# Peptides against a protein of PDB entry 3S8F, part 75

Target 1, 157 residues: chain A of PDB entry 3S8F
Amino acid sequence: VLTLFVAVPSLMTAFTVAASLEFAGRLRGGRGLFGWIRALPWDNPAFVAPVLGLLGFIPGGAGGIVNASFTLDYVVHNTAWVPGHFHLQVASLVTLTAMGSLYWLLPNLTGKPISDAQRRLGLAVVWLWFLGMMIMAVGLHWAGLLNVPRRAYIAQV
Target 2, 166 residues: chain B of PDB entry 3S8F
Amino acid sequence: DEHKAHKAILAYEKGWLAFSLAMLFVFIALIAYTLATHTAGVIPAGKLERVDPTTVRQEGPWADPAQAVVQTGPNQYTVYVLAFAFGYQPNPIEVPQGAEIVFKITSPDVIHGFHVEGTNINVEVLPGEVSTVRYTFKRPGEYRIICNQYCGLGHQNMFGTIVVKE

## One batch from the design tools (peptide; aimed at target 1 E22 W36, target 2 A8)

Design b2_p27_6_s1 (made by RFdiffusion4, then SolubleMPNN; from b2_p27_6, 15 letters changed)
Fold by OpenDDE base, seed 5:
Structure b2_p27_6_s1 (fold): chain B 157 residues (1-157), chain C 166 residues (1-166), chain A 27 residues (1-27)
Amino acid sequence: as target 1 above (157 residues)
Amino acid sequence: as target 2 above (166 residues)
Amino acid sequence: LKELLLLVYNSSVAMLLAGFLELAAHL
């Protein structure tokens, strides 16, 4: 019940952010149904990181609803599905947002902007992190559906 | 123009909020559909049954592992299982193939898991509460019981076996 | 399962390394 209650405002917040992104993209010259996405500042790791986090949070949020479902939980509970969900939520959205915040925080604390090399490296790191997280998450969810138990070092499959 | 921008933002927000609401219903519908069409793997919830974890080892149906498997009908058995730190009793659990088995599982100490490999049996076992699971083994052989709830230092080694005989 | 575990492991290592690089690049 609590999870479902939280899901509503979270979903609203997510789509509000999407609305802001669409507006920003259109202001930057993006047109059409998806052209505004390309117009967003994908060269800024402070932007890319949290956005990738949000993308990872989408399936995680859907999974949260599944986990909170009384009957569906029988399938996934205490399987590898659960840590897959957790890592998707925490290590994607939260962690990537934290990473992104560093690109803002550190320059402000030091008074020096990041170099172009640091920016490019940051972009690479964030994308690689996201890719790895998605692979791990898919693997864990898949394993969970195959009834691989949570908190066990061995499984039949 | 901040005012114009604000109005534009509001317009986009309204659209996306409407979309979000629609998606919420879609998700609910998908869950409902999944539950309606894929119920074979769902173990129904049992009735609330409680026991005293401090005496469950000394008296009652869980006290004697030799008497843990009780035939309740021509092809029906009840198995009284204890999950404890760190193992299961009886171990092995011997049941006939094709019989309807009702597992009644409880714990004398802490919370444990009861996950039977190769089956859809996967329940948490709470001290003071009896978990009831009904299952019919169609294939003979050995089925490993895994504790999937951390229960202490020996958790990783906590295994049991169900032997299904022809 | 083994292949999935290896995939999870390798992915985790990659993420950890990426995290360290992220931190190192800014400190």
Scores: peptide ipSAE 0.017, ipTM 0.703, DockQ to the pose 0.030
OpenDDE base, seeds 1, 2, 3, 4: peptide ipSAE 0.014, 0.000, 0.006, 0.000; ipTM 0.730, 0.676, 0.720, 0.713

Design b2_p27_6_s2 (made by RFdiffusion4, then SolubleMPNN; from b2_p27_6, 17 letters changed)
Fold by OpenDDE base, seed 1:
Structure b2_p27_6_s2 (fold): chain B 157 residues (1-157), chain C 166 residues (1-166), chain A 27 residues (1-27)
Amino acid sequence: as target 1 above (157 residues)
Amino acid sequence: as target 2 above (166 residues)
Amino acid sequence: LVPLLLLVYEASVAMLLAGFLALAEHL
């Protein structure tokens, strides 16, 4: 049980970020319980990408708690569950954050704003990436629970 | 304006911190529930047992594959298994159906996996340590052992077989 | 305020996890 307290700093960080998003949304004119979400800059891939990464990171974090559990780890260890977890954490949060950072960094470094076409393309890319990652992650977690081994090209399932 | 902003931020942070703590307890509760209701598939770890990987092939219970299966009681067996680059011994492992089997698994070289298809047996095998798993095969037939820990160039082809006899 | 959307999301994840773990019992 004490092992689960390792999640406290991560949760605090994650929800602090969420608090910042709420504050930002309200500053942009959003009101009510959900209005602040709508007020966030969803037209900017530099914003959307890391936010989607955060959303993918949440189930990954929950899985991390499972992986850290002695008894539950016995079930999932060295199965397809593990790469499923990694893809949510690394290929979702980290990768999408990196992608998003480019949409901010490059215009600032070059002094040239991105075109509207580039912006729309960027939005499509990050949303499609997120969707693909979620599908793959669910599949890997499911396969892992069906005892599909990690690092093996064969399985009875 | 700065003071108002500060107060607003503080209020949001407090709310989200409370939520964070609540979610922590939810996760704990979820795990507790899972453990309470789904314990049948969990094989407890045994006591720490160590061996010398440099001599395990030469002496001791793992040295002779022909003597690897030891009857320890009525319908009870201990099987001393070596996982090595790149295979398992004995191979096949022959055990009776319905018998309680205690696998004692170690490695003379590098870390391997011991994943038995059709079962929940899935352990890492570390040189110098003995992995212990207990299982009863209810169905006769062949069960494939898969190495699920990268162990070298031949890892992908590292397989063994457990033959459960009627 | 705690956003309900996030609560629903987290709850959904928890439910999914519980379901997966239940499946593991049958392996």
Scores: peptide ipSAE 0.020, ipTM 0.745, DockQ to the pose 0.040
OpenDDE base, seeds 2, 3, 4, 5: peptide ipSAE 0.017, 0.014, 0.000, 0.020; ipTM 0.698, 0.728, 0.711, 0.712; seed 3 fails the geometry check

Design b2_p27_6_s3 (made by RFdiffusion4, then SolubleMPNN; from b2_p27_6, 15 letters changed)
Fold by OpenDDE base, seed 1:
Structure b2_p27_6_s3 (fold): chain B 157 residues (1-157), chain C 166 residues (1-166), chain A 27 residues (1-27)
Amino acid sequence: as target 1 above (157 residues)
Amino acid sequence: as target 2 above (166 residues)
Amino acid sequence: LLPLLELVYNSSVAMLLAAFLELARHL
């Protein structure tokens, strides 16, 4: 009964991060309901990567609630749904955060700023990664709902 | 002004926290709705039924595949299924169309899966525990059983068949 | 349900691709 309340700390964390982003955007001159989003440093892969990870984490988190539900787990357990879930959690948020951290860490460690070319390449990489992850995740969740089994090379769909 | 900045930050945080709480209740409501409307074929776990995996092949209802299908009432059957490395017993499982089938599934060796294609039957099979699933096959034909839990080198080839007869 | 799922999937892919292309234009 109280299982779903386990999500409270995670949600609080998520929306606290969102609040921080809003504040940062407004400090950078963003105004209005959505103007602060545009004002964020989207030209920096060190920023973009973890933010994209967070975006992927949203549906993943929602799915986590489903997976944790005793009754709903009967529908999704050991189907392609499960890989879809953890790819959003691990291969999206964790991986993108790790990728993005390099764009902050390396310049600081070496004392050398990244070149403009490196910056642009980094942006391309993280956006492409995000795109691929979203395509795969949507596909896996879809397949899972169609009762495609996990850990099987065949499916009746 | 630091004071104004702090006040603004707190206001944003409070707003987002309120939103977070609201979303939590939305998710709960969605789950409740799903449960209320989509419970067909789902049997909640009851009493934990245990068996000795070391003797399940030698004695008891799983020991003889020829006796695995037991009629328990009018149009009601219990099927005692073993999932093992690497197959299912009995194989095929023969059941009548339209009958209420209670599957009692266990394993003598390692954890397996029991996923019946074309149905919502999908359970883990643990050594020492009995998985119970109730299902009624409305259509005659063959239904493939797939192991969806890694169980060893032959996992990918571990299949069974349920034959539903008219 | 299948047509709906397909529509959702394809639409999602298309939107994500469009967004990517738009962003790539600015790189």
Scores: peptide ipSAE 0.017, ipTM 0.727, DockQ to the pose 0.060
OpenDDE base, seeds 2, 3, 4, 5: peptide ipSAE 0.011, 0.000, 0.012, 0.000; ipTM 0.672, 0.715, 0.706, 0.693

Design b2_p27_6_s4 (made by RFdiffusion4, then SolubleMPNN; from b2_p27_6, 15 letters changed)
Fold by OpenDDE base, seed 3:
Structure b2_p27_6_s4 (fold): chain B 157 residues (1-157), chain C 166 residues (1-166), chain A 27 residues (1-27)
Amino acid sequence: as target 1 above (157 residues)
Amino acid sequence: as target 2 above (166 residues)
Amino acid sequence: LLELLLEVYTSSVAMLLASFLELARHL
């Protein structure tokens, strides 16, 4: 129980970010329980990318708790579950945040705004990346639960 | 009004903190569910045992693969296994069906994995440490040992076989 | 070093594909 208390500050941080998003959405005119989500700038890849990363990080965070559990780690350790977890953490949140940062940083560094075509392309890239990561993550986690070993090109399940 | 804005922000934060707490309980429930439905079982392990990786090949119970399988009782065996770059010894490991097998696994070089397909045996093998796994094979046949810890260029081809005889 | 990188990459791809194929077999 004490070991898992380390998850509490992490969860608090994650949901504080969500609170910030809600506040921002409501400032942009969103109303109701979910209206604030729609009001967020979903037309900006610099915004969409890290938000999608956060969405991928939710199941990843849950997996972190699982991996930190002594009894559950015994089940999933060195199976496909583990790479599934860190692909949500690194290849989703970190990578998408980096991508989003790039969409903001390059225009600011060069002084040249992105074209509408570039913006649309950026959105497509980010959404496709997210979709691919979710498919792969589900596959890896599921395979891990079926005792598919990590770091092996063969398996019997 | 700054006061109104502050109050609104606090309300959002409190709401999400409450949600966070609720999700904590949801995750605990999911963990419990996962444990109940996806358990590989508990493999009894021995006490922490140390060995010198520099001499394990020359002296001691791991030195001779021909003497690796030791009968310790009427239906009990101890198997001294070396995981090395890049394979296992003995290979194959021959054990009888229905016998209680205690695997004593160590490495003379780097960290390896010892994952036996079709079983719940899945342990890391550290040089200088003896991994102990207890298992009873109920079905005869061949069980593949897979190294699931990267150990070098030949890692992907590092396999062993356990042959369970009737 | 290049050989090491290639081996790691190739093995990683193979492992990923194997995992997905095994999962697909159970669907």
Scores: peptide ipSAE 0.016, ipTM 0.715, DockQ to the pose 0.022
OpenDDE base, seeds 1, 2, 4, 5: peptide ipSAE 0.009, 0.015, 0.014, 0.012; ipTM 0.719, 0.671, 0.707, 0.688

Design b2_p27_7 (made by RFdiffusion4)
Pose (drawn by RFdiffusion4):
Structure b2_p27_7 (pose): chain A 157 residues (1-157), chain B 166 residues (1-166), chain P 27 residues (1-27)
Amino acid sequence: as target 1 above (157 residues)
Amino acid sequence: as target 2 above (166 residues)
Amino acid sequence: VAAVLAFYLVVIAAVLFAVFVLPSLAF
């Protein structure tokens, strides 16, 4: 029960952050139900990386609520589902957010500029990392529901 | 406009938060339902039951695997199961279909998992402790036990079998 | 398994609605 309550701050974060992004999209001219998304600064890796991380957090958090549901944990406990869940939370959102900081924080700390080429390369890196985490989340959640255990060298069997 | 957008955002946020709370409460009620049904038998016994892992293969209910299945009620069997590096005894565990099975599971060495494929049986096995879970097999046949807690280099090939007789 | 998927999908659907639709209605 208390774990289900720990989920409320992230459910609140989902709205406060989503409304903040929609407000920014509207300031930048975006209209429609989706125009606000397209009008956001998708050329900036510091923007893109946490946003993509937040997108993967939606299934990441859904899996966490499942794991927190006591008897439901007996379906997925110590299976590949669990790494599926935590890759979406820490290996995607937390890691992508830190990667995006290379693009505003590093210049601030070192004075070293980020070139146009380095910016584009950062875009590719955060997209590939995000997409790779999403594909693997699918493989691990599914294999987990099929009772494949975590922490195993299953290629040897 | 900022004032307006702000007002509207807070108003709808309050609504979302109430909905999201109502949803979580429904899940809590649904979990409470499972806890009142036979499906909750796989929840391990909360009572501490200590044993000695260094003598469990020499004395006590785990010393003779052929004697591991004991009828404890008219439709009940207790099964003493040893999960060790890297296997389970007895092998196979043989039980009748439709009977309630109380698995008492310990380990002489390291922590092992006990995950019965196709069931909700999924319990950690700790040396020095007895893990007790309950389940009734409704379908006869062979069930595979998977070790789902890393117990060393033999972990990936640590399996056992439950045969549910007709 | 069905219960796990039901919980999982319901949370996803609710969050997606809250993120992409509900603020738009507020605007």

Design b2_p27_7_s1 (made by RFdiffusion4, then SolubleMPNN; from b2_p27_7, 16 letters changed)
Fold by OpenDDE base, seed 1:
Structure b2_p27_7_s1 (fold): chain B 157 residues (1-157), chain C 166 residues (1-166), chain A 27 residues (1-27)
Amino acid sequence: as target 1 above (157 residues)
Amino acid sequence: as target 2 above (166 residues)
Amino acid sequence: SDLVLAVYNASVAMLLRGMFVGPVEAF
């Protein structure tokens, strides 16, 4: 049980970010339980990318708790579950955050704003990336629960 | 203005921190529930046992594959398995159906995996340590052993077989 | 076991309440 408290700092960080998003959305005119979400700048890939990363990080974080559990790790260890987990963590959050950072950083470094076409392309890229990662992650977790081994090209299932 | 903003931020942080704590307890509770209701599927491991990987092939219970299967009681066997680059011994492992099998698995070289298809047997095998798993095969037939831990150039071809006899 | 279940139920209830009314309103 004490091992699971390792999740406390991560959860605190994640939900403080969520708090910041809510605050920002309300400052932008959003009202109500969900209206603040709509008010966030969804037209900016620099914003959308890391937020999508955070969304993928939620189930990944839950999976991290599973992986840290002695008894549950016995079920999932060295199965396709594990790649599913870190693809949510690294290939979703970290990668999308990096992608989003570029959409902010490059215009600022060059002093040149991105065109509308570039903006729309950026949005398409990050949304498609997120969708693909979610599909793959669900598949890997599912396969892992079916005892598909990690690092093997064959499986009984 | 700065003061008002600060108070507002604190209110949101308070709410979301409380939510985070609630989520933590939910996760812990879910794990506890899963453990309590699904313990029957967990194969118990033995006590920590160590072995010298440099001599395990020359002496001891792993040295002779012909003596690897030891009957320890009525319908009870211990099987001493070596996982090595790149295979398993004995191969095949022959055990009777319905018998309680205690696998004692170690490695003379590098870390390997011991994943038995059709079962929940899935352990890493470390040089210098003995992995112990207990299992009873209810169905006769052949069960493939898969190495699920990267162990070198031949890792992808490292397989073994357990033959369960009627 | 009963304590774990109680904590579980309470936590779930709090979580659900937070989801419906928002964390600021729920806590």
Scores: peptide ipSAE 0.027, ipTM 0.730, DockQ to the pose 0.145
OpenDDE base, seeds 2, 3, 4, 5: peptide ipSAE 0.008, 0.016, 0.006, 0.018; ipTM 0.713, 0.733, 0.720, 0.741

Design b2_p27_7_s2 (made by RFdiffusion4, then SolubleMPNN; from b2_p27_7, 16 letters changed)
Fold by OpenDDE base, seed 5:
Structure b2_p27_7_s2 (fold): chain B 157 residues (1-157), chain C 166 residues (1-166), chain A 27 residues (1-27)
Amino acid sequence: as target 1 above (157 residues)
Amino acid sequence: as target 2 above (166 residues)
Amino acid sequence: KELVLAVYNASVAMLLAMMFVGPVEAF
């Protein structure tokens, strides 16, 4: 009940952010249905990190609804599916947002911008983190569907 | 200019909010569809049954592991299982192939898991409550019981076995 | 299964490495 209740504000927030991104992209010269996406500042790790976090949060959010479903939870409860969900929500969205915030915060606190090399490395770090997180998350969700138990070092499969 | 931007943002927000609401209904519909089409694989929740965890080891149907498997009818059995720190009782659980087995599972100490590999049996076991699971083993052999709820220092070693006899 | 485990471990190792490198790149 509570999870489903929280899902509504979360979705509203997510799509409000998407609206802001669309507006920003269009202001930056993006046109068409998807052209605004390309116009966003993908060269800034402070931007890319939380956006990738949000992208990871989408399947995680859907999974949250699954986990909260009475019947569907019987399939996934206490399996590797649950850690998969957690890692999408916490290790993807929260962690990437934290990483992104640091790329913004620290330069502002010190008054010194990051170098171009640091920027490129930051982008690499963020993208690699996202990639690794997606691989792990897919693996955990898949394992969960195969009934691999949570909190166990052994499994039938 | 700031006001113009604000109005533009609001227009996009309204569109995306409408989209979000629509997607919410789509998700609910998909869940409903899934539930409607995949109900056969779900173990239904039974009635709430309570037991005193402080005496369950000393008296009642869980007290004697030798009496844990009870034939209740033709090709029908009830198995009274204790999940405890750190194992299961009885162990092994011996049941006939093709028989309808009703597991009555409880705990004398802390919360445990009862996850039977190769089956859809996966329940949490709470002290003071009885978990009821109905299952028919179609294949003979050994089925491992795994505790998938952290229950203490020995949690990782908490295993049981169901032996399905031909 | 060995390949799956290898990929999993590699991904975890990568994530852990990025955990340390990521914040440092902001300095």
Scores: peptide ipSAE 0.022, ipTM 0.716, DockQ to the pose 0.030
OpenDDE base, seeds 1, 2, 3, 4: peptide ipSAE 0.017, 0.021, 0.021, 0.005; ipTM 0.741, 0.720, 0.737, 0.719

Design b2_p27_7_s3 (made by RFdiffusion4, then SolubleMPNN; from b2_p27_7, 17 letters changed)
Fold by OpenDDE base, seed 4:
Structure b2_p27_7_s3 (fold): chain B 157 residues (1-157), chain C 166 residues (1-166), chain A 27 residues (1-27)
Amino acid sequence: as target 1 above (157 residues)
Amino acid sequence: as target 2 above (166 residues)
Amino acid sequence: KDLVLLVHNTSVAMLLYGMFVLPVEAF
């Protein structure tokens, strides 16, 4: 139960980031309840990547609560569910953030802006990564609920 | 301008924080609901029991695989299982159909897993700790035990069998 | 099982492509 209290600062952090995004969107001319989202720079892979990571982090965070639950963990522990959670947290958020950082860093280090083709390719990369990660994560969670063990090459189902 | 921006950020932060707290409440409520209504199939945690992993092979109930299955009642058995690098003992574990089986599982070496296919039995096995799992096999046959915790070079080949007899 | 494997393997392949191929082509 004590572990679940970690959810509090985590949620606070997550929604603080969301607040920053809203502020940024509104600074870019977005108005209304959702108009600020459209105003964000979705044409920039350096922006899109970490945001997609954040989106993946939402279900991952929910899974974290499940995994931290004393009773619910008996259902999911050491099943494919756990890797599913990890892929949302590490392979989505962390990895996509790293990708985004790279898209920002390389142009700055080289002094050369990325070409439009590179920009488009970058967008394709991060969206494809996100899509694949979501599909894989859902699959892993689903398999986990079917009692497919982790760290095993065989399963009954 | 900086002050204005700061104030704006603060306003949004407050809004999202409120939403965060609301969502937290929802999640807690959902967990509570789940625990209250969907407790079937959950294996309760056993009592904390410790054992010396350095002597568990030499003395005690885990020492002799031939005596690992102990009848404790008319339709109740306790099975003392060792998970070790790289296998289980006894192997196979033979138990009657329909009997209530209490598995007492420990390890003499490293952490292992004890995952029984076709069942909800899935526990980590720690040296020095006894994992207790209660289960009743309703169907006769063979149930494979899988190690789902990495335990070394032979981890992938670490299997056991439970034979449920009519 | 087959569906799970298909989804998983396809996703992994796609991710590997995105991780090791596309970035190399981009830079």
Scores: peptide ipSAE 0.070, ipTM 0.770, DockQ to the pose 0.030
OpenDDE base, seeds 1, 2, 3, 5: peptide ipSAE 0.024, 0.029, 0.016, 0.027; ipTM 0.756, 0.715, 0.735, 0.714

Design b2_p27_7_s4 (made by RFdiffusion4, then SolubleMPNN; from b2_p27_7, 17 letters changed)
Fold by OpenDDE base, seed 5:
Structure b2_p27_7_s4 (fold): chain B 157 residues (1-157), chain C 166 residues (1-166), chain A 27 residues (1-27)
Amino acid sequence: as target 1 above (157 residues)
Amino acid sequence: as target 2 above (166 residues)
Amino acid sequence: SELVLLVENSSIAMLLRGMFVGPVEAF
């Protein structure tokens, strides 16, 4: 009940944020169906991090609906699927948002902008984190579908 | 001009909000469909039964592991299983191949898991409640029972075995 | 036709147009 209730504002937020990003991209000169995406500030880790988090949150949200399904949960409950879902939601969205927040917060707290080298390093960190998280999440979801148990160090697969 | 743009953006956002709401209903409908058709490998469960976890070890069908496997028909058995800290009773559970097995699982202490490898049997076991799972083992051999719900310091070592005999 | 007008003025059509040309131009 609560999961499905939370799905409502989450979906609403997702599409409104996407609309806002589209508008921002178009203001930055992007045109066409996808040109606005390229126009977004992908050179800023404070922007890239939370956006990647949001991207990871999409399949995670779909997984949340699966987990909340009375029938589909029989397939995935207490399997590696569940940690996979959590890592998309927490270790992807929340963690990347936190990382992005730091890239914004620290320069403002110190009153000094980050160097170009620090910016590039930040981008590398965020992208590598996202990549690693996606690999792990896909692996955990796949393992879960193969009935790998949660909270166990062994599996018959 | 800014006002015009603002109104257009609001209308656009409202459209997407409406779309998101529609998608929510689609998802709910899909859940309802899957529930109605039971195509997701749902294991049939019996009626909700309750037991006293404080006495389940001393009296009743779970009290004697030697009497845990009960033949209820020519090719039907009921197995009364206790999940406890930290193991299963009886252990091993011996059942014949091809028979319909009804597992009646409960706990005398804390919440445990009952996950049988090589099968779709995967249930949580709550003290005071009886979990009912039906399954027919088509292949003989040993099936490991894994506790997939954290139950204490010995959780990682909590295993059982189902032996399916030809 | 009335059907064409209805489709073109639908919220879905406006959303789709908005995706291509932007909300200000589509609405």
Scores: peptide ipSAE 0.140, ipTM 0.717, DockQ to the pose 0.088
OpenDDE base, seeds 1, 2, 3, 4: peptide ipSAE 0.011, 0.022, 0.017, 0.015; ipTM 0.732, 0.740, 0.741, 0.747

Design b2_p27_8 (made by RFdiffusion4)
Pose (drawn by RFdiffusion4):
Structure b2_p27_8 (pose): chain A 157 residues (1-157), chain B 166 residues (1-166), chain P 27 residues (1-27)
Amino acid sequence: as target 1 above (157 residues)
Amino acid sequence: as target 2 above (166 residues)
Amino acid sequence: VAAVLVFFAVSAVLYALPLLLSSLALS
């Protein structure tokens, strides 16, 4: 029960952050129900990386609520589902957010500029990392529901 | 406009938060339902039951695997299961279909998992402790036990079998 | 397994629904 309550701050974060992004999209001219998304600064890796990380957090958090549901945990416990869940949370959102900091934080700390080419390369890196984490989350959640255990060299069997 | 957008955002946020709380409460009620049904039998016994891992294969209910299945009620069998590096004894565990099975599971060495494929049986096995779970097999046939806690280099090939007789 | 999938799907809606709700609030 208390774990289900720990989920409320992230459920609150989902709204406060989503409304903040929609407000920014509208300031930048976006209209429609989706125009606000397209109007956001998708050319900036520091923007893109946490946003993509937040998108993967939606299934990441859904799996966490499942794991927190006591008897439901007997379906997925120590299976590949668990790494599926935590790659979405830490290996995607937390890692992508830190990667995006290379693009505003590093210049601030070192004075070293980020070139146009380096910016585009950062865009590719955060997209490939995000997409790769999403594909693997699918493979691991599904294999987990099929009772494949975590922490195993299953290629040797 | 900022004042207006702000007001509207807070108002709808309050609504979302109430909905999100109502949804979490429904999950809590649904979990409480499972805890009142026979499906909750796979929840391990909360009582501490200590044993000695260094003599468990020499004395006590785990020393003779052929004697591991004991009828404890008219439709109940207790099964003493040893999960060790890297296997389970007895092998196979043989039980009748439709009977309640109380698995008492310990390990002489390291932590092992005990995950019965196709069931909700999924329990950690700790040396020095006895893990007790309950389940009734409704369908006869062979069930594979998977070790789902890393117990060393033999972990990926650590399996066992439960045969549910007709 | 079905229960896990239902909880998962409903929980995913919980994390996604603010995107629509904020759009309605700002409409």

